Peptides against a protein of PDB entry 4IGA. Designs and how they scored, part 23

Target 1, 116 residues: chain A of PDB entry 4IGA
Amino acid sequence: KRVLIVDDAAFMRMMLKDIITKAGYEVAGEATNGREAVEKYKELKPDIVTMDITMPEMNGIDAIKEIMKIDPNAKIIVCSAMGQQAMVIEAIKAGAKDFIVKPFQPSRVVEALNKV

## One batch from the design tools (peptide; aimed at target 1 Q85)

Design b1_p19_8_s3 (made by RFdiffusion4, then SolubleMPNN; from b1_p19_8, 7 letters changed)
Fold by OpenDDE base, seed 5:
Structure b1_p19_8_s3 (fold): chain B 116 residues (1-116), chain A 19 residues (1-19)
Amino acid sequence: as target 1 above (116 residues)
Amino acid sequence: MEKRHEEVRELVEKLLAEM
């Protein structure tokens, strides 16, 4: 399966890329904000998306909503430092299938990838 | 930290079950 990685932090994208590839998944591409995420989803048609929330241009919640309009079957895993209950509820209501709080263990990401 | 992660997992599971 192919994964689109969405995070404004280059270090986080690198970390996720390492976890994803070591788990036997392919990286379809990367995006640095929610607008790029929507564009890359249309272009690449990934099987899974890892989505940050706090990004410039367009936040992760809005990106989830836009991706779900394009593909109601989209498999989106949120990876965010903002683990507040309200944010989790908002992300799941938008269409996310999981929410991983930063900092995370690699095994948690692998578990989420395997479950969606 | 671990407790917060577990609480988030439980919340996600609850929300998905209600949809």
Scores: peptide ipSAE 0.730, ipTM 0.947, DockQ to the pose 0.886
OpenDDE base, seeds 1, 2, 3, 4: peptide ipSAE 0.086, 0.085, 0.240, 0.081; ipTM 0.668, 0.658, 0.777, 0.656

Design b1_p19_8_s4 (made by RFdiffusion4, then SolubleMPNN; from b1_p19_8, 6 letters changed)
Fold by OpenDDE base, seed 3:
Structure b1_p19_8_s4 (fold): chain B 116 residues (1-116), chain A 19 residues (1-19)
Amino acid sequence: as target 1 above (116 residues)
Amino acid sequence: MDKKHEEVKALVEKLLAEQ
């Protein structure tokens, strides 16, 4: 399966890329904000999306909503910071299928990838 | 930190189960 990684932090994208690749998944591409996420989803048609919430230009909640309009079957895993419970709830309501809380263990990422 | 993580997990798992 191919994964689109969405996070404004280059370090986080790198970390997720390493975990995803070691778990036997392919990285379809990367996006640095919600607008790029929507564009890359259309372009790459990934099987799974890892979605950060707090991003410039467009946040992860709005990106989820736009992706769900494109593909109602999209498999989106939300990556949230500690203390962002309300935003995680909104992401799930918007159609996200799972969540990961930062800081995360690699095993938790793999569990989420295998679940969706 | 661990307690907060568990609280978020429990809340979101409940929401996912309700969908």
Scores: peptide ipSAE 0.141, ipTM 0.711, DockQ to the pose 0.543
OpenDDE base, seeds 1, 2, 4, 5: peptide ipSAE 0.124, 0.055, 0.116, 0.054; ipTM 0.708, 0.632, 0.692, 0.633

## One batch from the design tools (peptide; aimed at target 1 I92 V101)

Design b1_p20_1 (made by RFdiffusion4)
Pose (drawn by RFdiffusion4):
Structure b1_p20_1 (pose): chain A 116 residues (1-116), chain P 20 residues (1-20)
Amino acid sequence: as target 1 above (116 residues)
Amino acid sequence: LEEHIEEQLKKVEEEQEENE
């Protein structure tokens, strides 16, 4: 399965890519903010996206709304430090299929990739 | 949708507790 990794932190993109490839998935590309995420999603058409929330330019909520418009069947797992109830509700309402709060353990990322 | 939100909140809470 091809995965687009979306996060403005170079370190997080680096550690997610490492976890996803070792778990047997193919990293399809990376994006560093919400606008790029929508741009890459259109270009790459990944099977799954990992999505940070707090990003410059456009946040994860808006990027989820943008990708769900491009593709109503997009499969998105949020991976964010913004683990408040309101944010989880907002991400799920926007169309994300799963939510992982940072700092997270790597096995949770794997089960989220499987789940979608 | 509401059930899915509750499931996700429950997972987030469990993960926060494990971190403590």

Design b1_p20_1_s1 (made by RFdiffusion4, then SolubleMPNN; from b1_p20_1, 8 letters changed)
Fold by OpenDDE base, seed 5:
Structure b1_p20_1_s1 (fold): chain B 116 residues (1-116), chain A 20 residues (1-20)
Amino acid sequence: as target 1 above (116 residues)
Amino acid sequence: MEEEIEEAIKKVEEQLKELE
């Protein structure tokens, strides 16, 4: 399966890329904001998306909503420093399948990838 | 949807406990 990684932080994208690759998945591509995420999803048609929330241009919640319009069967895992219940509720209502709070253990990401 | 939200909240709460 192919994964699109969305995060404005280069270090976080690198970390997720390592985890995803070691778990036997392929990295389809990367995006640094919600607008790029929507464009890359349309272009690459990945099997899974890891999605940050706090990003410039377009935030992760809006990106989830736009991706779900393109593909209502999209598999999106949120990975964010914002772990408040209100944000979790908003992400799931938007269409996310899982929510991982930063900082995280690599095993938590692998479990999410395997379950969506 | 409600069950999915409850499960997601539970997972986040469990993760936060481990980080404290």
Scores: peptide ipSAE 0.527, ipTM 0.896, DockQ to the pose 0.980
OpenDDE base, seeds 1, 2, 3, 4: peptide ipSAE 0.064, 0.077, 0.495, 0.077; ipTM 0.650, 0.664, 0.887, 0.659

Design b1_p20_1_s2 (made by RFdiffusion4, then SolubleMPNN; from b1_p20_1, 10 letters changed)
Fold by OpenDDE base, seed 5:
Structure b1_p20_1_s2 (fold): chain B 116 residues (1-116), chain A 20 residues (1-20)
Amino acid sequence: as target 1 above (116 residues)
Amino acid sequence: MEEKIKEAIKKVKEQLEEMK
């Protein structure tokens, strides 16, 4: 399966790329904001998306909503420092399948990838 | 939707406890 990684932080994208690759998944591509995420999803048609929330241009919640319009079967895992219940509720209502809080253990990401 | 939200909140709470 192919994964699109969305995060404005280069270090976080690198970390997720390592975890995803070691878990036996392929990295389809990367995006640094919600607008790029929507464009890359349309272009690459990945099987899974890891999605940050706090990004410039377009935030992760809006990106989830736009991706779900393109593909209502999209498999989106949120990975964010914003672990408040209100944000979790908003992400799931938007269409996310899972929510991972930063900082996280690599095993939590692998479990999410395997279950979506 | 309600059950999905409850499960997601549960997972977040569990993760936060494990990371402390």
Scores: peptide ipSAE 0.615, ipTM 0.923, DockQ to the pose 0.911
OpenDDE base, seeds 1, 2, 3, 4: peptide ipSAE 0.539, 0.580, 0.588, 0.476; ipTM 0.905, 0.916, 0.917, 0.889

Design b1_p20_1_s3 (made by RFdiffusion4, then SolubleMPNN; from b1_p20_1, 8 letters changed)
Fold by OpenDDE base, seed 5:
Structure b1_p20_1_s3 (fold): chain B 116 residues (1-116), chain A 20 residues (1-20)
Amino acid sequence: as target 1 above (116 residues)
Amino acid sequence: MEKEIEEALKKVEEQLKELE
């Protein structure tokens, strides 16, 4: 399966890329904001998306909503420092399948990838 | 949707407990 990684932080994208690759998945591509995420999803048609929330241009919640319009069967895993209940509820309502709080253990990401 | 929210909140709570 192919994964699109969305995060404005280069270090975080690198970390996720390592985890995803070691878990036997392929990295389809990367995006640094919600607008790029929507464009890359349309272009690459990945099987899974890891999605940050706090990003410039377009935030992760809006990106989830736009991706779900393109593909209502999209598999999106949120990975964010914002672990407040209100944000979790908003992400799931938007269409996310899972929510991972930063900082995280690599095993938590692998479990999410395997279950969506 | 309500069930999915409940499951997500549970996972987040468990993860936050491990970070404390």
Scores: peptide ipSAE 0.659, ipTM 0.928, DockQ to the pose 0.885
OpenDDE base, seeds 1, 2, 3, 4: peptide ipSAE 0.656, 0.656, 0.650, 0.634; ipTM 0.928, 0.928, 0.927, 0.924

Design b1_p20_1_s4 (made by RFdiffusion4, then SolubleMPNN; from b1_p20_1, 11 letters changed)
Fold by OpenDDE base, seed 5:
Structure b1_p20_1_s4 (fold): chain B 116 residues (1-116), chain A 20 residues (1-20)
Amino acid sequence: as target 1 above (116 residues)
Amino acid sequence: MEEKIKEAIEKVEKQLKELE
């Protein structure tokens, strides 16, 4: 399966890339904001998306909503420093399948990838 | 949807407890 990684932080994208690759998945591509995420999803048609929330241009919640319009069967895992219940509720209502808080253990990401 | 939200919150709460 192919994964699109969305995060404005280069270090976080690198970390997720390592975890995803070691878990036996392929990295389809990367995006640094919600607008790029929507464009890359349309272009690459990945099987899974890891999605940050706090990004410039377009935030992760809006990106989830736009991706779900393109593909109602999209598999989106949120990975964010914002772990408040209100944000979790908003992400799931938007269409996310899972929510991971930063900082995280690599095993938590692998479990999410395997279950979506 | 309500059950999915409940499960997601439970996972987040568990993860936060492990970070403390």
Scores: peptide ipSAE 0.630, ipTM 0.926, DockQ to the pose 0.933
OpenDDE base, seeds 1, 2, 3, 4: peptide ipSAE 0.603, 0.614, 0.618, 0.552; ipTM 0.920, 0.922, 0.923, 0.907

Design b1_p20_2 (made by RFdiffusion4)
Pose (drawn by RFdiffusion4):
Structure b1_p20_2 (pose): chain A 116 residues (1-116), chain P 20 residues (1-20)
Amino acid sequence: as target 1 above (116 residues)
Amino acid sequence: SLEEHIEEQLKKVEEQQEEM
């Protein structure tokens, strides 16, 4: 399965790419903010997206709304330090299928990729 | 439902926070 990794932190993108490829998935590309995420999603048409929330330009909530418009069947797992109840509700309402709060353990990323 | 899905996700986030 092809995965787009979306996060403004170079280190997080690096560690997620490492977890995803070792778990047997193909990294399709990376994006560093919400606008790029919608741009890459259109270009790459990944099977799954990992989504940070706090990003410059456009946040993860708006990027989720943008990708769900491009593709109502998009499969998005949020991976964010913004683990408050309100944020989880907002991400799920926008269309994300799963939510992982940082710092996270790597096995949770794997089960989220499987789940979607 | 959407509500059940939200509750499930909140429960998972809570479990992760407790494990920290």

Design b1_p20_2_s1 (made by RFdiffusion4, then SolubleMPNN; from b1_p20_2, 6 letters changed)
Fold by OpenDDE base, seed 2:
Structure b1_p20_2_s1 (fold): chain B 116 residues (1-116), chain A 20 residues (1-20)
Amino acid sequence: as target 1 above (116 residues)
Amino acid sequence: SLEEKIKEALKKVEEQLKEL
């Protein structure tokens, strides 16, 4: 399966890329904001998306909503430092399948990828 | 249901935070 990694931090994208690749998944591409995420989703048609929330241009919640309009069956895993209940609820309501709080263990990401 | 999905997500987040 192919994963689109969305995070404004290059360091985090690199970390996720390593985890995803070592877990046997392919990285379809990367996006640094929500707008780019939506465009990359259309272009690359990934199987799974890892989505940051706090990003410039367009935040992750809005990106989730837009992607879900494009593909109601999209499989989106949120990876965010914002672990507040309100944010979790908002992300799930928007269509996210899982919510991972930063910092995370690699195993948590792998579990999410396997179960989504 | 959406409610169950939210409940599960919140549970996972809480569990993850406890593991830190």
Scores: peptide ipSAE 0.770, ipTM 0.955, DockQ to the pose 0.856
OpenDDE base, seeds 1, 3, 4, 5: peptide ipSAE 0.769, 0.766, 0.766, 0.768; ipTM 0.954, 0.954, 0.954, 0.954

Design b1_p20_2_s2 (made by RFdiffusion4, then SolubleMPNN; from b1_p20_2 with H5K Q9A Q17L E18K M20L)
Fold by OpenDDE base, seed 2:
Structure b1_p20_2_s2 (fold): chain B 116 residues (1-116), chain A 20 residues (1-20)
Amino acid sequence: as target 1 above (116 residues)
Amino acid sequence: SLEEKIEEALKKVEEQLKEL
């Protein structure tokens, strides 16, 4: 399966890329904001998306909503430092399948990838 | 249901935070 990694932090994208690749998944591409995420989703048609929330241009919640309009069956895993209940609820309502709080263990990401 | 999905997500987040 192919994963689109969305995070404004290059370091985080690299970390996720390593985890995802070592878990046997392919990285379809990367996006640095929500707008880019939506465009990359259309272009790359990934199987799974890892989505940051706090990003410039367009935040992750809005990106989730837009991607869900494109593909109601999109499989989106949120990876965010914002682990507040309100944010979790908002992300799930928007269509996210899982919510991972930063910092996270690699195993948590792998579990999410396998179960989504 | 949506409520169940939310509950599960919240539970996972809580569990993850406890593991830190």
Scores: peptide ipSAE 0.767, ipTM 0.954, DockQ to the pose 0.855
OpenDDE base, seeds 1, 3, 4, 5: peptide ipSAE 0.766, 0.765, 0.764, 0.766; ipTM 0.954, 0.954, 0.953, 0.954

Design b1_p20_2_s3 (made by RFdiffusion4, then SolubleMPNN; from b1_p20_2, 8 letters changed)
Fold by OpenDDE base, seed 5:
Structure b1_p20_2_s3 (fold): chain B 116 residues (1-116), chain A 20 residues (1-20)
Amino acid sequence: as target 1 above (116 residues)
Amino acid sequence: SMEEEIKEALEKVEEQLKEL
């Protein structure tokens, strides 16, 4: 399966890329904000998306909503430093399948990839 | 259901926070 990695932080994209690749998945591409995420989803048609929340241009919640309009069967895993209950609820309501809080263990990401 | 999905997600987040 191919994964689109969405995060405004280069170091976080690198970290996720390593985890995803070592787990036997392919990286379809990367996006640095929500607008780019939507564009890349259309272009690459990934199987899974890892989605940050706090990003410039367009935040992760809005990106989830737009991707779900394109593909109601999209598999989106949120990966965010914002672990408040309200944010988790908002992400799931938008269409996310899982929510991972930063900082995280690599095993948590692998578990999410395998279950969505 | 969405309600069950929210519940499960919250439980996972709580568990992850305990591990920090």
Scores: peptide ipSAE 0.699, ipTM 0.939, DockQ to the pose 0.899
OpenDDE base, seeds 1, 2, 3, 4: peptide ipSAE 0.694, 0.698, 0.693, 0.665; ipTM 0.939, 0.940, 0.939, 0.933

Design b1_p20_2_s4 (made by RFdiffusion4, then SolubleMPNN; from b1_p20_2, 10 letters changed)
Fold by OpenDDE base, seed 2:
Structure b1_p20_2_s4 (fold): chain B 116 residues (1-116), chain A 20 residues (1-20)
Amino acid sequence: as target 1 above (116 residues)
Amino acid sequence: SMEKKIEEALERVKKQLEEL
């Protein structure tokens, strides 16, 4: 399966890429903000999306909503430092399948990828 | 249901935080 990695931090994208590839998944591409995420989703048609929340241009919640309009069956896993209950609720309501809090263990990401 | 999905997500987050 192919994964689109969305995070404004290059370090985080690199970390996720390592985890994703070692787990046997392919990286479809990367996005650095929510607007780019939506564009890349249309272009790449990934199987899974890892989505940051706090990003410039467009935040992750809005990106989730836009992607869900494009593909109601989109598989989106949130990866965010914002682990507040309110944010979790908002992300799931928007259409996310899972929510991973930063910092995270690689095994948590792999579990999410396998179950989404 | 959406309620159940939220509940499960919150539980997963809770467990993750407990592991840290």
Scores: peptide ipSAE 0.702, ipTM 0.944, DockQ to the pose 0.845
OpenDDE base, seeds 1, 3, 4, 5: peptide ipSAE 0.699, 0.690, 0.695, 0.695; ipTM 0.943, 0.942, 0.943, 0.943

Design b1_p20_3 (made by RFdiffusion4)
Pose (drawn by RFdiffusion4):
Structure b1_p20_3 (pose): chain A 116 residues (1-116), chain P 20 residues (1-20)
Amino acid sequence: as target 1 above (116 residues)
Amino acid sequence: STEEIEERQKEVKELVEELL
């Protein structure tokens, strides 16, 4: 399965890419903010996206809304430090299929990739 | 610290299951 990794932190993108490839998935590309995430999603058409929330330019909520418009069947797992109830509700309402709060353990990322 | 992370993650997962 091809995965687009979306996060403005170079270190997080690096660690997620490492977990995803070792778990047997193919890293399809990376994006560093919400606008690029929509741009890459259109270009790459990944099977799954990992989505940070707090990003410059456009946040993860808006990027989730933008990708669900491009593709109503997009599969998105949020991976964010913004683990408040209101943010989880907002991400799920926007169309994300799962939510993992940072700091996270790597096995939770794997089960989220499987789930979608 | 590991237990705090695991408890918080469990609560977020349960909330996600209730919303879906």

Design b1_p20_3_s1 (made by RFdiffusion4, then SolubleMPNN; from b1_p20_3, 7 letters changed)
Fold by OpenDDE base, seed 5:
Structure b1_p20_3_s1 (fold): chain B 116 residues (1-116), chain A 20 residues (1-20)
Amino acid sequence: as target 1 above (116 residues)
Amino acid sequence: MMEEIEKREEEVRKLVEELL
């Protein structure tokens, strides 16, 4: 399966890319904000998206809503910081399938990838 | 730290399960 990685932090994208590839998934591409995530989803048609919530230009919740208009069956895993519980709930209501909390262990990311 | 994260994930999971 192919994964689109969405996070404004280059370090987080690199970490997720390492975890995803070691787990036997392919990285479809990367996005640095919610607008780029929507455009990359249309272009790449990934099987799974890892979505940061707090991004410039367009936040992760708005990106989820736009992706769900394109593909109602989209498999989105939200990546949230500690204290973002309300935003995780909003992301799930918008159509996200699972969530992980930062900082995360590689095993937790793999569990989420395998579950969606 | 890790135990606190796991606890927070479980708290959010319970809230999500109540909403679905």
Scores: peptide ipSAE 0.270, ipTM 0.789, DockQ to the pose 0.449
OpenDDE base, seeds 1, 2, 3, 4: peptide ipSAE 0.258, 0.256, 0.264, 0.261; ipTM 0.787, 0.778, 0.785, 0.786

Design b1_p20_3_s2 (made by RFdiffusion4, then SolubleMPNN; from b1_p20_3, 6 letters changed)
Fold by OpenDDE base, seed 5:
Structure b1_p20_3_s2 (fold): chain B 116 residues (1-116), chain A 20 residues (1-20)
Amino acid sequence: as target 1 above (116 residues)
Amino acid sequence: MMEEIEEREKKVRELVESLL
């Protein structure tokens, strides 16, 4: 399966890319904000999206809403900071299938990828 | 730290499941 990684932090994208690749998934591409995430979803048609919440231009929740309009069956895993419980709830209401709290264990990322 | 994160994830998951 192919994964689109969405996070404004280059370090976080690098970490996720390493975990995803080592778990036997393919990285379809990367996005640095919610607008780019929507564009890349249309372009790449990934099987799974890892979605940061707090991003410039367009936040992760709005990106989820736009992706779900394109593909109601989209498999989105939210990656959230500790303390963003309300934002995680809103992301799930928007259509996200699971969530991971930062900082995370690599095994937790793999579990989420395998379940969606 | 990791145990606290896992506990917070569990609480959020329980809350999410209660809303669905």
Scores: peptide ipSAE 0.281, ipTM 0.789, DockQ to the pose 0.445
OpenDDE base, seeds 1, 2, 3, 4: peptide ipSAE 0.263, 0.266, 0.274, 0.247; ipTM 0.780, 0.781, 0.785, 0.768

Design b1_p20_3_s3 (made by RFdiffusion4, then SolubleMPNN; from b1_p20_3, 6 letters changed)
Fold by OpenDDE base, seed 5:
Structure b1_p20_3_s3 (fold): chain B 116 residues (1-116), chain A 20 residues (1-20)
Amino acid sequence: as target 1 above (116 residues)
Amino acid sequence: MLREIEERQREVEKLVEELL
């Protein structure tokens, strides 16, 4: 399965890439904001998306909503420092299948990838 | 700090399970 990694932080994209690759998944591509995530989803047609929330240009919630308009069966895992209950509810209502709070362990990301 | 992070992670996991 191929994963699109979406995060504005280069370090976080590197960390997720290492976890995803070691778990036997392929990295389809990377995006640095929600607008680029929507464009890359159309281009790459990934099987899974890891999505940050707090990004420039377009936030992760709006990116989830736009991806779900393209593909109602999209498999989106949120990975965010914004672990407030309201944000979790908003992300799941937008169409996310999981929410991982930063900082996270690699095992939690692997479990989410395997469950979606 | 570490316990509070782990508690928040478990709270979020539970909330996701309740919403799906």
Scores: peptide ipSAE 0.724, ipTM 0.944, DockQ to the pose 0.854
OpenDDE base, seeds 1, 2, 3, 4: peptide ipSAE 0.718, 0.719, 0.718, 0.709; ipTM 0.942, 0.942, 0.942, 0.940

Design b1_p20_3_s4 (made by RFdiffusion4, then SolubleMPNN; from b1_p20_3 with S1M T2M E3K K13E E18K)
Fold by OpenDDE base, seed 5:
Structure b1_p20_3_s4 (fold): chain B 116 residues (1-116), chain A 20 residues (1-20)
Amino acid sequence: as target 1 above (116 residues)
Amino acid sequence: MMKEIEERQKEVEELVEKLL
């Protein structure tokens, strides 16, 4: 399965890429904001998306909503430092399938990838 | 710090399971 990695932080994209690759997934591509995530989703048609929330241009919640308009079956895993209950509810309501709070263990990301 | 992060992670996992 192919994963689109969406995070504004280059370090976080590298970390997720290492986890995803070691877990036997392919990296479809990377995006640095929610607008680029929507564009890359259309272009690459990934099987899974890892989505940050706090990004420039377009936030992760809006990116989830736009991706879900394109593909109602999109498999989006949120990965964010914003672990507040309201944000979790908003992300799941937007269409996310999981929410991982930063900092995370690599095993938690692998479990989410395998479950969605 | 580590325990509080682990507790928050567990709370979020349990919340996701209730919402799906």
Scores: peptide ipSAE 0.718, ipTM 0.942, DockQ to the pose 0.859
OpenDDE base, seeds 1, 2, 3, 4: peptide ipSAE 0.717, 0.714, 0.712, 0.708; ipTM 0.941, 0.941, 0.940, 0.940

Design b1_p20_4 (made by RFdiffusion4)
Pose (drawn by RFdiffusion4):
Structure b1_p20_4 (pose): chain A 116 residues (1-116), chain P 20 residues (1-20)
Amino acid sequence: as target 1 above (116 residues)
Amino acid sequence: AAIEKRQAEVKALVEKLLAE
């Protein structure tokens, strides 16, 4: 399965890519903010996206809304430090299929990839 | 242990929201 990794932190993108490839998934590309995420989603058409929330330019909530418009069947797992109830509700309402709060353990990322 | 507890709470909330 091809995965687009979306996060403005170079270190997080690096450690997610490492976890996803070792778990047997193919890293399809990376994006560093919400606008790029929508741009890459259109270009790459990944099976699954990992999505940060706090990003410059456009946040993860708006990026989720943008990708769900491009593709109503997009499969998105949020991976964010913004683990408040309100943010989880907002991400799920926007169309994300799962939510993982940072700092996280790597096994939770794997089960989220499987789940979608 | 604290990360596991927090993940369990967040997962339970996601499961509840997706079941509505």

Design b1_p20_4_s1 (made by RFdiffusion4, then SolubleMPNN; from b1_p20_4, 10 letters changed)
Fold by OpenDDE base, seed 4:
Structure b1_p20_4_s1 (fold): chain B 116 residues (1-116), chain A 20 residues (1-20)
Amino acid sequence: as target 1 above (116 residues)
Amino acid sequence: SAIEEKHEEVRKLVEELLSK
């Protein structure tokens, strides 16, 4: 399966890419903000999206909502930080299928990828 | 750990939401 990685931090995208590829998944592409995520989703038609919800410049939840308008069957895993429990719940209500927490634990990432 | 407990609480809530 092909994964679109969305995160404003290059370091985070790199770490997630390493985990995803080592788990046998393909990286469809990367996005650095919510607007780009929506555009890349249309362009790449990924099987799974990992979506940072702690992006300071654009709310990842808004990106989830827009992607869900495009594809109600989108498989989105939100990437949260500590203290973002309320945002995770909101992301799930917006249509996300699972969540992972930063700093990334490879086993949790793989588990989420396998579930969606 | 305290962190894992918090994560598990969220997982439980997510599971409940996804089951609806």
Scores: peptide ipSAE 0.225, ipTM 0.754, DockQ to the pose 0.450
OpenDDE base, seeds 1, 2, 3, 5: peptide ipSAE 0.217, 0.217, 0.224, 0.207; ipTM 0.750, 0.748, 0.754, 0.749

Design b1_p20_4_s2 (made by RFdiffusion4, then SolubleMPNN; from b1_p20_4, 7 letters changed)
Fold by OpenDDE base, seed 2:
Structure b1_p20_4_s2 (fold): chain B 116 residues (1-116), chain A 20 residues (1-20)
Amino acid sequence: as target 1 above (116 residues)
Amino acid sequence: MEIEERHKEVQELVEKLLAE
């Protein structure tokens, strides 16, 4: 399966890329904000998206909503430092299938990838 | 422990929401 990694932090994208590839997944591409995420989703048609929330241009919640308009069957895993219950609820209601709070263990990401 | 508890709470919340 191919994963689109969305995070404005280069370090986080690198970290997720390492986890994803070691888990046997392919990285379809990367996006640094929600607008790029939507564009890359259309372009790459990934199987899974890891989505940050706090990003410039377009935040992760809006990106989730836009991606779900494109593909109602999109599999989106949120990975965010914003672990408040309200944010979790908003993300899931927008269409996300999981929510991982930063900082996280690699195993948690792998479990999420395998589950969605 | 604080982080672990937060993770658990979020996971439980996600599971509840997805089950609705």
Scores: peptide ipSAE 0.715, ipTM 0.936, DockQ to the pose 0.881
OpenDDE base, seeds 1, 3, 4, 5: peptide ipSAE 0.714, 0.710, 0.711, 0.712; ipTM 0.937, 0.936, 0.937, 0.937

